# Designs tried in a protein design run: peptides against a protein of PDB entry 4PN1. Part 45

Target 1, 261 residues: chain A of PDB entry 4PN1
Amino acid sequence: KIEMNFLNKPIVPDTTKVISNFLTHYLITEPVEHVEIEAKLGTLIDLETQNRFEFPVMNETILNPEFNLRTRFESDMTASEHKYLNEFLNQAFRDSQKPGRLPFAYKHTKQVDLFYETEDNSRDKIRVSKNQSDNQVLACVKKRRVADLFLYCPNDAFDIRISISDELPVSMPSGNQQPSLTRLKDRVGYVHQEIKIDLTKTTQNDPVYDTTERHELEVEFGNIADLRDRAQKAKDGMEAPLFRRVQLFMDNVRILRREHS

## One batch from the design tools (peptide; made by RFdiffusion4, then SolubleMPNN)

Design b1_p12_8_s1 (from b1_p12_8, 5 letters changed)
Fold by OpenDDE base, seed 5:
Formats: sequence, structure tokens, C-alpha cells
Structure b1_p12_8_s1 (fold): chain B 261 residues (1-261), chain A 12 residues (1-12)
Amino acid sequence: as target 1 above (261 residues)
Amino acid sequence: SLDEEMLKLLNE
């Protein structure tokens, strides 16, 4: 007979605890009302070298936000990397349709995002999202970035930024107002166990610069209400449900960040 | 197995 450890009980990795606490803060302690929680794949860039950040660690490491590491996070990836991930997820989707598995859901969305300046010239712009096919308004929000948590992943193709955002629904801009910026988004979305995985190709036309294209992969908690409930339970002394959900989320992220062409 | 509609979606 074998045992898990000398206590013969499950143990929670420290990474899970740290992330769980981070989420709990913005779900419960200082709750963000319209919270969006997502992880983006990308690269931590050292501002001094303009190369990928190098830290004296050998595995996935949550960076302490109290330290200014003089880094920037680039959420863009190459078209080939993006294509590879798309193919990877397509295969995962197919495999999940087999008997005995929990299936992915799939959705392809093409939208245009129109950004409008606010009357007070606040930093936060109003984003109106419309479906490209029928011009139906999908959302009108002011998105505010609340907090970030960075994971340096030296063994993987990508580093991770976990972001807490507040997406406040707002009224449509006045009809006479023109957008300051427009972005086309081609998004393929995969949902598995209420975790959303989105591959997004963003095209932006700039009057000065050539058309730019960005490729992003994001992983999002699809059920915030459930997550908030789990976080509340954690605050009340029952941490296991939250830990399990965070572990699931992170495992999905870990799978994806290891993939490259 | 995926049906034709789903395959179409995946190839879009």
C-alpha cells in the first residue's frame, strides 16, 4: 500500500494558494463588481535588454508585484504560434467530443470594437462591440484594469499575465460622437468546464502606421458567480473548492503555455 | 465524431 505523503492527505501547491488569495481579494475583500479574470499568454520583456526577462528560477514563478522588475508584458505571439494553438485546441475539441469526455463548446465570433473618448477625457475609453455580420451591439463597456499577476515560466514558450478587470456597462455614446479607434477582432472561443479559451486575431488600422495584426490567447473564468461563491467559502474557512477551481484553471493555462510550433 | 456543421465551424 502506498500513501500520498506522511499525512496521507492531499496538499495544495503554494502557487494555487497565492493565486487563490489574489483572486479572493478582488472577488470578496475588495470586490470588483463586474469582474473579468483572465490569463493571457505572452512574454515578459526586460525593458533594459528588450529580450525575454531572465530570473534566477527554474520553474513557474509568480512574480512579486511589490517589486519593480522593469518589465513589460507582450501578449502578442506570432501568426504561426497562434495557428499552432488553434490547431491544438481544435484537436482538443475533437477529442473531447468522444464518449466519456466532457465536451468543449466552440464559438467563432467576428466583431468590431469601437473606442470612444469620454467627456472628461478619462483614461478609460468606452468600448462598443458590434457583430461584424449584422452590426448588432454586443456590448458597451468601460473596461478598467484593476490588477495583474505575472507568472514567469522559464521552461515554457510563454509567460502568463493574470488580470483582474472591471467591465462596467455604460450607455452608448451619443450619435454624433465618432470613435477614436476601431479594432477588428476575429475570435475563436473554446469553453470547457466553464473555462473559456479564446484565440483572438486583432486587426487595427492606423492612419499613420500600417495595418497591425495581433494574435492573442486568453484563458478566462467563465463562471464568475461560482468563482465568487468559492472564494467566499474560502474566506469562511473552506478553501478546497476554490483551490480546486484555481488548480483547474492553472492546469489549462499550463497546458497551453507549453505548446509551440 | 463531429458533424458537418461543427466541422464547418472549426474550419472557419
Scores: peptide ipSAE 0.006, ipTM 0.467, DockQ to the pose 0.013
Fold by OpenDDE base, seed 3:
Structure b1_p12_8_s1 (fold): chain B 261 residues (1-261), chain A 12 residues (1-12)
Amino acid sequence: as target 1 above (261 residues)
Amino acid sequence: SLDEEMLKLLNE
């Protein structure tokens, strides 16, 4: 007979615990009302070298947000990498349609995001999203980035940024107001077990970026209500449901960040 | 991956 360890009990990965605690804070402790939780694949850039950040660790590592590591995160990848991931996800989609599997859902959307200045001149802009085909309004929100958690992944193609955002529904801007920024988004979305995986091509003129086109992959918790419930249970002493959900999320992220052309 | 059953054991 064999046992898992000297206690013969499962052990939760430290990464799962840290992320779970991070999420619990913004779900329960200081709750964000209209919370969006997503992970983006990208690269941590060392501001001094302008190369990928290097740290004396050999595996996936959550960076302590209390420290300024003089880094920036590029939520971008090459067109080739993006295409590869698209093909990879397409195959995963097909495989999931087989008997005995839980199927992916798939959706392709093309939208335009129009950003407007707020009346109070806050740093946060109002984003109006419309379908490119018929200009139907999809959403009007004021999105605020609340917190970020960075994972340095030296063994993988990408680093990860997990972001907590508040997407506050707001009224449409006045009809005479012009957008300060327009962004075109071509998005293919995959959903599996309420985890959303989106590949997005974004076109915009942004002085922060030297390119007008970006290729992004994001993984998002698709059921916030359920996640909040799990987080509450965790606060109440039952951590397993939350850990399981976070583990699922992170496993999907890990699969994706390991893939490259 | 940890399954739900295994994770529940952590709470016992």
Scores: peptide ipSAE 0.014, ipTM 0.524, DockQ to the pose 0.042
Fold by OpenDDE base, seed 2:
Structure b1_p12_8_s1 (fold): chain B 261 residues (1-261), chain A 12 residues (1-12)
Amino acid sequence: as target 1 above (261 residues)
Amino acid sequence: SLDEEMLKLLNE
């Protein structure tokens, strides 16, 4: 018989603790009311070199927000990378349908996002999302980015940005108001154990910069209420449920960021 | 569009 360690107890990775604390802050301590928590795959770009950021570490590392590393995060990937991930997730979906597994749910959506300026000249725009097929309004929100946590992943194809956002439901813009920006989104969504994985192709027409296409992969906590409950328990001294959920989330992210064409 | 093969399988 073997034991896990000399205490024969599970040990929580430091990454899990750091992320859990980060989430707890915005779930409980300074709670964001309409919180969205997602991880996006992308690349940390060194502003000085315009290449992928290089840091003297050899594995997954959460970057300290207190330090200005002169980086930007590009939440985009090539079409080929995106296609590969799509195929990878399709296979994962198929495998999960087998007996003894927990199945993925799958949904393909095409939507249009209409962005409207606010009267108060806020930098935050109102986003109206509509289904392309029937023009049904899916959401009308004002989204605010609250905080970011960056993971530098030198051994993987992608770095990670974990973002806390506030998606405030708001009233529809007036019928006379024209959108300042329109984006078409083609999204395939996979859900496994209430973790959402979305592959999104975004097309944006710009009269100045021509048509741009973005390919994104995001991983999102699909059950915020449960996550908030777990975070509250953590604040009350029982951290295990939160750690387990964060570990699941991060393992899914880790799987995905390793894949590339 | 994305995931053409899956769309065929799901008949969506």
Scores: peptide ipSAE 0.016, ipTM 0.599, DockQ to the pose 0.013; fails the geometry check
Fold by OpenDDE base, seed 1:
Structure b1_p12_8_s1 (fold): chain B 261 residues (1-261), chain A 12 residues (1-12)
Amino acid sequence: as target 1 above (261 residues)
Amino acid sequence: SLDEEMLKLLNE
């Protein structure tokens, strides 16, 4: 018979450990109360060249946030890429409905996000999300970006940004306030094993600038309570459950970022 | 719109 290795035990990829530690910090060590954890597909852009960043590595690499690499992350993709991913996920959805598989759930939503200025901090806007069909309020939050982790993926179509955010529920803005920004979101969402995959077309109307459209793909942990529990266990010395969940998350991300039209 | 085919499937 054959063994896995000389210990005959599973081994955890270093990437999984690094990400797990990153998550544990913001779940347990310095806990974000209303945490959102997502990965976005995009491109690390070199600010000097305005082209995709080039780093002297040959595979998926988590960038050290302590280094200023003079980069920005563009979470946009082309319409054709977005369409391809949509078709890809549709096929994955169909395949998952077959006997013996765990099925995807699917949801299509159209919402409008209204952004309002705040008195306390101009940078932390209030976002009111409404359903486009009936104007029902879906959420009213102040979102704060807490931390980012960037993965440079030289062999794949996209780089990755993993973000920790705090989505604080807040009261609705006063009725006399006008939104400073309005965004329309057309989103198709896929959920598999509590990992959410969203394809979003965002249309932003600016009174001064031309209407801009963005195409984004997001992968999100759909069960934060479970993830927090796993992170706590990891802090207590049992890392395996967290590693497994992070590995699942990252494998889904890896599948998506490798796809080409 | 996104995923028209799937939307149709869900509405059938």
Scores: peptide ipSAE 0.014, ipTM 0.552, DockQ to the pose 0.013

Design b1_p12_8_s2 (from b1_p12_8, 6 letters changed)
Fold by OpenDDE base, seed 5:
Structure b1_p12_8_s2 (fold): chain B 261 residues (1-261), chain A 12 residues (1-12)
Amino acid sequence: as target 1 above (261 residues)
Amino acid sequence: SLDEEMLKMLLE
């Protein structure tokens, strides 16, 4: 007979605890009303070298936000990497349709994002998202980045940025107002156990620069209400449900960040 | 892509 450890009880990794606490803060302690919580795959770039950040660690490491590491996060990836991930997720989708599995849901969305300046010239722009096919308004929001948590992943293809954002629904801009920026988004979305995985190709036309294309992969908590409930329970002394959900989220992220062509 | 086409078929 074997046991898990000398207590013969499950143990929660420290990473899970740290992330759980981070989330709990913005879900419960200082709650963001219209919170979006997502992880993006990308690269921590050392501003001094313009290469991938190097830190004296050998595994996944949450960076302390109190330290200015002089880095930037690039959420862009190559088209080939993006394509590989798309194929990978497509296969995962197919496999999940088999008997005995929990199936993925899939959605392909093409939208245009129109950005409008606010009257007060605030930093936060109004984003109007429309469906490209029928021009129906999908959303009108002001998105504010609240906090970031960075994970340096030296053994994987990508580093991770977990972001807390506030997506405030707002009224449509006046009809006479012109957008300052437009972006085309081609997004394929996969949902498994209420965790959303989106591959997004963004095309932006700049009057000065050539058309730019960005490829992003993001993982998002699809059920914020449930997550908030779990976080509340954690604050009340029952941490297991939150830990389990965060563990699931991170495992999905870990799977994805290891994939590359 | 072929994969997208396959996905569409699965969703039908």
Scores: peptide ipSAE 0.008, ipTM 0.455, DockQ to the pose 0.013
Fold by OpenDDE base, seed 3:
Structure b1_p12_8_s2 (fold): chain B 261 residues (1-261), chain A 12 residues (1-12)
Amino acid sequence: as target 1 above (261 residues)
Amino acid sequence: SLDEEMLKMLLE
């Protein structure tokens, strides 16, 4: 007979605990009302070398946000990498339609995001999202980035940024106001067990980037209410439901960040 | 992956 360990009990990964605590803070402790929680695949860039960040660790590592590591995060990948991930997810979608599996849902959307200055001249802009086909308004929000958690993944193709954002629904800008920025988005979305995986091609002129087209992959918690409930339970002493949900989320992220052409 | 039941075994 064999046992898992000297306690013969499963062990929660430390990463799961750290992320769970991070999420709990912004779900329960200092709650963000209209919270969006997503992980983006990308690259941590060392500002000094302009190469991928190097740190003396050999595995997935959550970087301490209390330290300025002189890095920036590029939530971008090559077209080839993006295409590969798209094909990979398409296959995963097909496989999930088989009997005995939980199926993916699939959606392809093309939208335009129009960014407007706010009346109070805050740094946050109002984003109006419209369908490209019929100009139907999909959303009008003021999105604020609340917090980031970075995972340095030296063994994988991508590093990870987990972001907490507040997406506040707001009124449409005045009809005479012109957008300060327009972004075209071609998004392929996959949903499995309420975890959203989106591949997005974004076209815009942004001086921050040397290219007008970006390729992004993001993983998002699709059921915030459930996640908040789990986080509350964790605060009340029952951490298992939250840990399980975070583990699911991170496993999906890990699968994706390991894939490359 | 850890399922919820396994986590309960650990945390309860």
Scores: peptide ipSAE 0.015, ipTM 0.508, DockQ to the pose 0.043
Fold by OpenDDE base, seed 4:
Structure b1_p12_8_s2 (fold): chain B 261 residues (1-261), chain A 12 residues (1-12)
Amino acid sequence: as target 1 above (261 residues)
Amino acid sequence: SLDEEMLKMLLE
C-alpha cells in the first residue's frame, strides 16, 4: 500500500494557495460582479532588453505584484506556435472522445468586435461583439482589467498572466457613434470540465498601419458561480474544493505552456 | 486559419 505522505493527506502546493487567495479576494472579499478569470499564454518581456525576462529562479514562480520588475506581458505568439497548439488541442479533443474519458466540447466562432469610446471619456471602451455570419449581437460590455498575476515559467515556452476582469453589460452605443476600432476574431474553443481553452486569431485593420494579426491562447474558468461557491467555502474554512479547482485549472495551463514545436 | 476542418471530419 502506498500513501501520499506521512500524513496520508493531500497537500496544497504554495502556488495553488497563492492563486486561490488571489481569486478569493476578487470573488468574495472585494467581489467583482461580472468577473472573468482567465490565464493567457505569453511572454514576460524585459523593458530594457526587449527580450524575455530573466529571473534567478528555476521553476514556475508567481511574481510579486508589489515589485516593479520593469516588464511587460505580450500575450501574442507566433503563427507556428499557435498552429502547433491547435493541433495539440485537436488531438486532445479526439482522445477525449474515447470511451471512459470526459469529452471535450468544441465550438468554432467567428466574431467581430467593435470598440466604442465611452461618453464619459473613461479609459474603458465599450465592446460590441457580433457574429460574423448573421451580425447577431452577442454581447455589449465594458471590460475593466481589475488585477493581474504573473507567473514566470523559465522551463516552458510561455509565461502566464492570470487576469481578473469585470465585464459590465452596458447599453448599445448610440447609432451616431462610430467604432474607434474593429477586430475580427476567429476562435476555436475547447471546454473540458468547465475549463475553457480558446485559441483566437485576431485581425485588426488599421487605416494607417498594416493589418496586424495576433495569435492568443487563453484558459478561462467556465463556471464562475461554482468557483465563487468554492471560494466562499474557502473563506468559511473549507479550502479543499477551491484548491482542487485551481489545481485543475493550473494543470491545464501547465500542459499548454509546455507545448511547443 | 484555425484547424476546424480536421475536427469536422472526426465529428461527422
Scores: peptide ipSAE 0.006, ipTM 0.437, DockQ to the pose 0.013
Fold by OpenDDE base, seed 1:
Structure b1_p12_8_s2 (fold): chain B 261 residues (1-261), chain A 12 residues (1-12)
Amino acid sequence: as target 1 above (261 residues)
Amino acid sequence: SLDEEMLKMLLE
């Protein structure tokens, strides 16, 4: 017979450990109360060349946030890439409906995000999300970006940004306030084993972007309570449940970032 | 492209 290794025990990839520790910090050590944890597919851009960043590594690499690499992350892709991924996920959805598989769930949403200035902090805008069809308020939050972790993926179509955000529920802005920014979102969402995969077309006037329409793919942990529980267990010395969940998350991300039209 | 109708059929 064959054993896995000389210990005959599973081994955890270093990437999984690093990400797990990153998550544990913001789930347990310095807990973010209304935490959102997502990965976006995109491109690390070299600010000097305006091309994709080149780093002297040959595989998926978590970049050390302590280093200023003079890069920006573009969380966007071409329409064709986005379309391809949509078709890919549709097929994955169909395949998951077969006997013996765990099925995807699917949801299509169209919403408008209205951003309002705040008196306390100009950087932390209030976002009111409404359903486009009936203008029903879906959420009213102040979102704060807490931390980012970047993965440079030289062998794949996309690089990855994992983000920790705090989405604080807040009261609606006063009726006399006008939004400073309006964003239309057309989102198709896939959920598999409580991992959310969203393809979003966003239309907005953004001075940072040359195009009015953006195409994004996001992968999000859909069960934060469970993840927090796993992180707590990890802090208490039982790391396996957290590692497994992070590995699942990252494998889904890896599948997606490797796809080419 | 989005294929909502096809996906909905699978959910029904």
Scores: peptide ipSAE 0.007, ipTM 0.464, DockQ to the pose 0.014

Design b1_p12_8_s3 (from b1_p12_8, 6 letters changed)
Fold by OpenDDE base, seed 5:
Structure b1_p12_8_s3 (fold): chain B 261 residues (1-261), chain A 12 residues (1-12)
Amino acid sequence: as target 1 above (261 residues)
Amino acid sequence: SLDEEMLKMLNS
């Protein structure tokens, strides 16, 4: 017989534990009511060099948030990279439709996001999202970034930012208010086992600058209620369900960040 | 660009 280890029991990678604890904090300990949890592919940029930061590590590493590393995270990628990821996900979608697999779901959305200033001049703007086709209001929220966790991935094309956000539903701005910013979003979403993978093209018109286009890929927990339940169980001493879900999430992220044209 | 048409066909 062969055993897994000298205890003959499965063990959880430290990365999984750290991320699980991070999520548990904002799900249970200091719960965010309308929480969004996503990982974005991007690049940790050294503010001094404006190049990708170089850390003295050889593998995926969670950065300690207690340290100001003088970095910024750029979630944008090239059109070529974005196209490659789209093709990659399309193939994954096709393969998942085969017998014996769990299928991807697919959704394409085109929306316009209108940003409005608040009366108190808060940095948190009101975002009104509308469907481009029929101008139907999809959401009106104030999104607040609560926390970030950064992963440096020296062996992969992208670094990762895991973000906790609070999307608070709010009333529509008054009819006399004009948006301070308008963004067009073309998003394709792939959902597999309640993990959502979004490819987004964002077009922004600036009165001073030329039209800019951003290309982003994000991975999101699609079932927050389930995740919160798992986190609660973890706080109560049963950690396995949470660890399994976080491991699944991170494996999907790891697959994606390794892909490049 | 995003491959919308292909995926629409697959989902039809």
Scores: peptide ipSAE 0.011, ipTM 0.516, DockQ to the pose 0.014
Fold by OpenDDE base, seed 4:
Structure b1_p12_8_s3 (fold): chain B 261 residues (1-261), chain A 12 residues (1-12)
Amino acid sequence: as target 1 above (261 residues)
Amino acid sequence: SLDEEMLKMLNS
């Protein structure tokens, strides 16, 4: 018989604790009512070099938001990288359908997002999402980015941005208002243990600029109510459920960010 | 659309 360590108890990685505390703040301490919590794969870009940021660390590390590292985060990836990840997830999906496994759920959606300017705050736009096939309104929200946490991952293909957002349901814009921006989204979604993994191809037509295409991969907590419950328990002194959920989330992220063609 | 060939294979 072997033991995990000299206490024979699970030990929580510091990364898990830091992320858990970050989430708890926006779930419980200063709760965001309509919270979305997602991790996007991308690249931390050094603003000076315009290349991937280099930090003197040898593994995954959470960057302290209090320090200005003169970086920007690019959530885009190449078409080839995106395709590779799609193939990878397809295989993972197939493997999960085997006996003894927890299966992925799969959904392919095509939607159009219409963005409208707001009267009160020009920074936050109203997003109306419609199904491309029947123009059914899927959502009308005002999304606000509340906080970000960046992970620099020198050994992996991608860096990570974990974002806290508030997606406030709002009334539809007036019929006289024209959208300032229209985006077509082709999204393939995978769900495993209530963790959502989305590959999204976004096409944006700009009258001034050429059509731009983005390729994104995002990982999202699919059950916010459960996560909030876990966070509350953590505040009450029982941290294990939250840590386990965060660990699961991060392990999925770690798998994905390591994959490259 | 995203990886149509692979999607077809997945759904087959």
Scores: peptide ipSAE 0.006, ipTM 0.485, DockQ to the pose 0.014; fails the geometry check
Fold by OpenDDE base, seed 2:
Structure b1_p12_8_s3 (fold): chain B 261 residues (1-261), chain A 12 residues (1-12)
Amino acid sequence: as target 1 above (261 residues)
Amino acid sequence: SLDEEMLKMLNS
């Protein structure tokens, strides 16, 4: 018989605690009403070298936001990397359908996002999302980025940005308004244990610049109500449920960021 | 950027 440690009790990794506290702040302490919490795979770029950031650490590390490390985050990846991840997730989906496993859900959607300027000329645009097939409105929101947390992952193919956003539902813009920007999104979505994993190809036409295609992978908490409940419990002194959920989320992220073509 | 309260929380 073996024990986990000399206390024979689970121990929570520091990364889990830090992220949990980060989430708790924007779920409970200063609650974002229509919160979206997602992690994007990408690369921390050193603004001085324009290469991937190099920090004197040897493992997954949450960057301290108190320090200006002169970095930017690029959430784009190559088409080949994106394709590999798609194939990887397809296999994971198939494997999860086997007896004794919890199955993935799968959805492939093509949508168009129309961005509209607000009447008050705020920097936040109204986004209308429509299904490309039938032009049905999927959502109309005003999205505001609230906070970011960056994870430097020197041993993996990708670094991570965890973002807190407020997606405020708003009324449709006037029919007389023209969109300032249009984006086509080809999204393959996977859901496992209420964690959403999306592979998205975004095509944007710019009159000045050539058409750009972006390849992104994002991992999102699919059940915010449950997460908020867990965060509240954590504030009340019962942290375990939140830690477990964050651990699950991060493990999924860790799996994905290690994969590359 | 994160607010001071959040920074304190993350670094406490």
Scores: peptide ipSAE 0.000, ipTM 0.282, DockQ to the pose 0.319
Fold by OpenDDE base, seed 1:
Structure b1_p12_8_s3 (fold): chain B 261 residues (1-261), chain A 12 residues (1-12)
Amino acid sequence: as target 1 above (261 residues)
Amino acid sequence: SLDEEMLKMLNS
């Protein structure tokens, strides 16, 4: 007979605890009302070298936000990487349809995001999202980035940014206003156990510069109410449900960030 | 467009 450790009880990875605490803060302690919580795959770039950041660690490491490491996060990946991940997720989708598995849900959406300046000329713009096919308004929000948590992943293809945002619903801009920026989004979405995985191709037309295309992969908590409930329980001393959910989220992220072509 | 094969599968 074998035991898992000398206590014969599950142990929670430190990364899970740190992330759980981070989430709990913005879910419960200083709650964001219309919270969006997502992880993006990308690269931590050293501002001096413009190469991938190098830190004296050998594994997945949450960077302390109190330190200025002179880095930026690039959420863009190559088209080939994006294609590979798409194929990978397609296979995962197919496999999940087999008996005994929990199936993925799949959705393909094409939308246009129109960005408008606010009357107060605030930094936050109003984003109107419309369906490309029928111009149906999907959302009108003012998105505020609340906090970021960066994971340096030296052994993997990508680093990770976990972001907490506030997506405040707002009224539509006046009809006489023109958008300052327009983005086309082609998104394929996969949902497994209420964790959303989105591959997004964003096309932006600039009147001065050439059209730019960005390829992003995002992993998002699909059930915020449940997550908030778990976070509340954690604050009340029952941490296990939150830890399990964060572990699931991070395992999905870990799978994806290891994949490359 | 992204994932045309999957889209075809879903729509078939």
Scores: peptide ipSAE 0.008, ipTM 0.543, DockQ to the pose 0.013

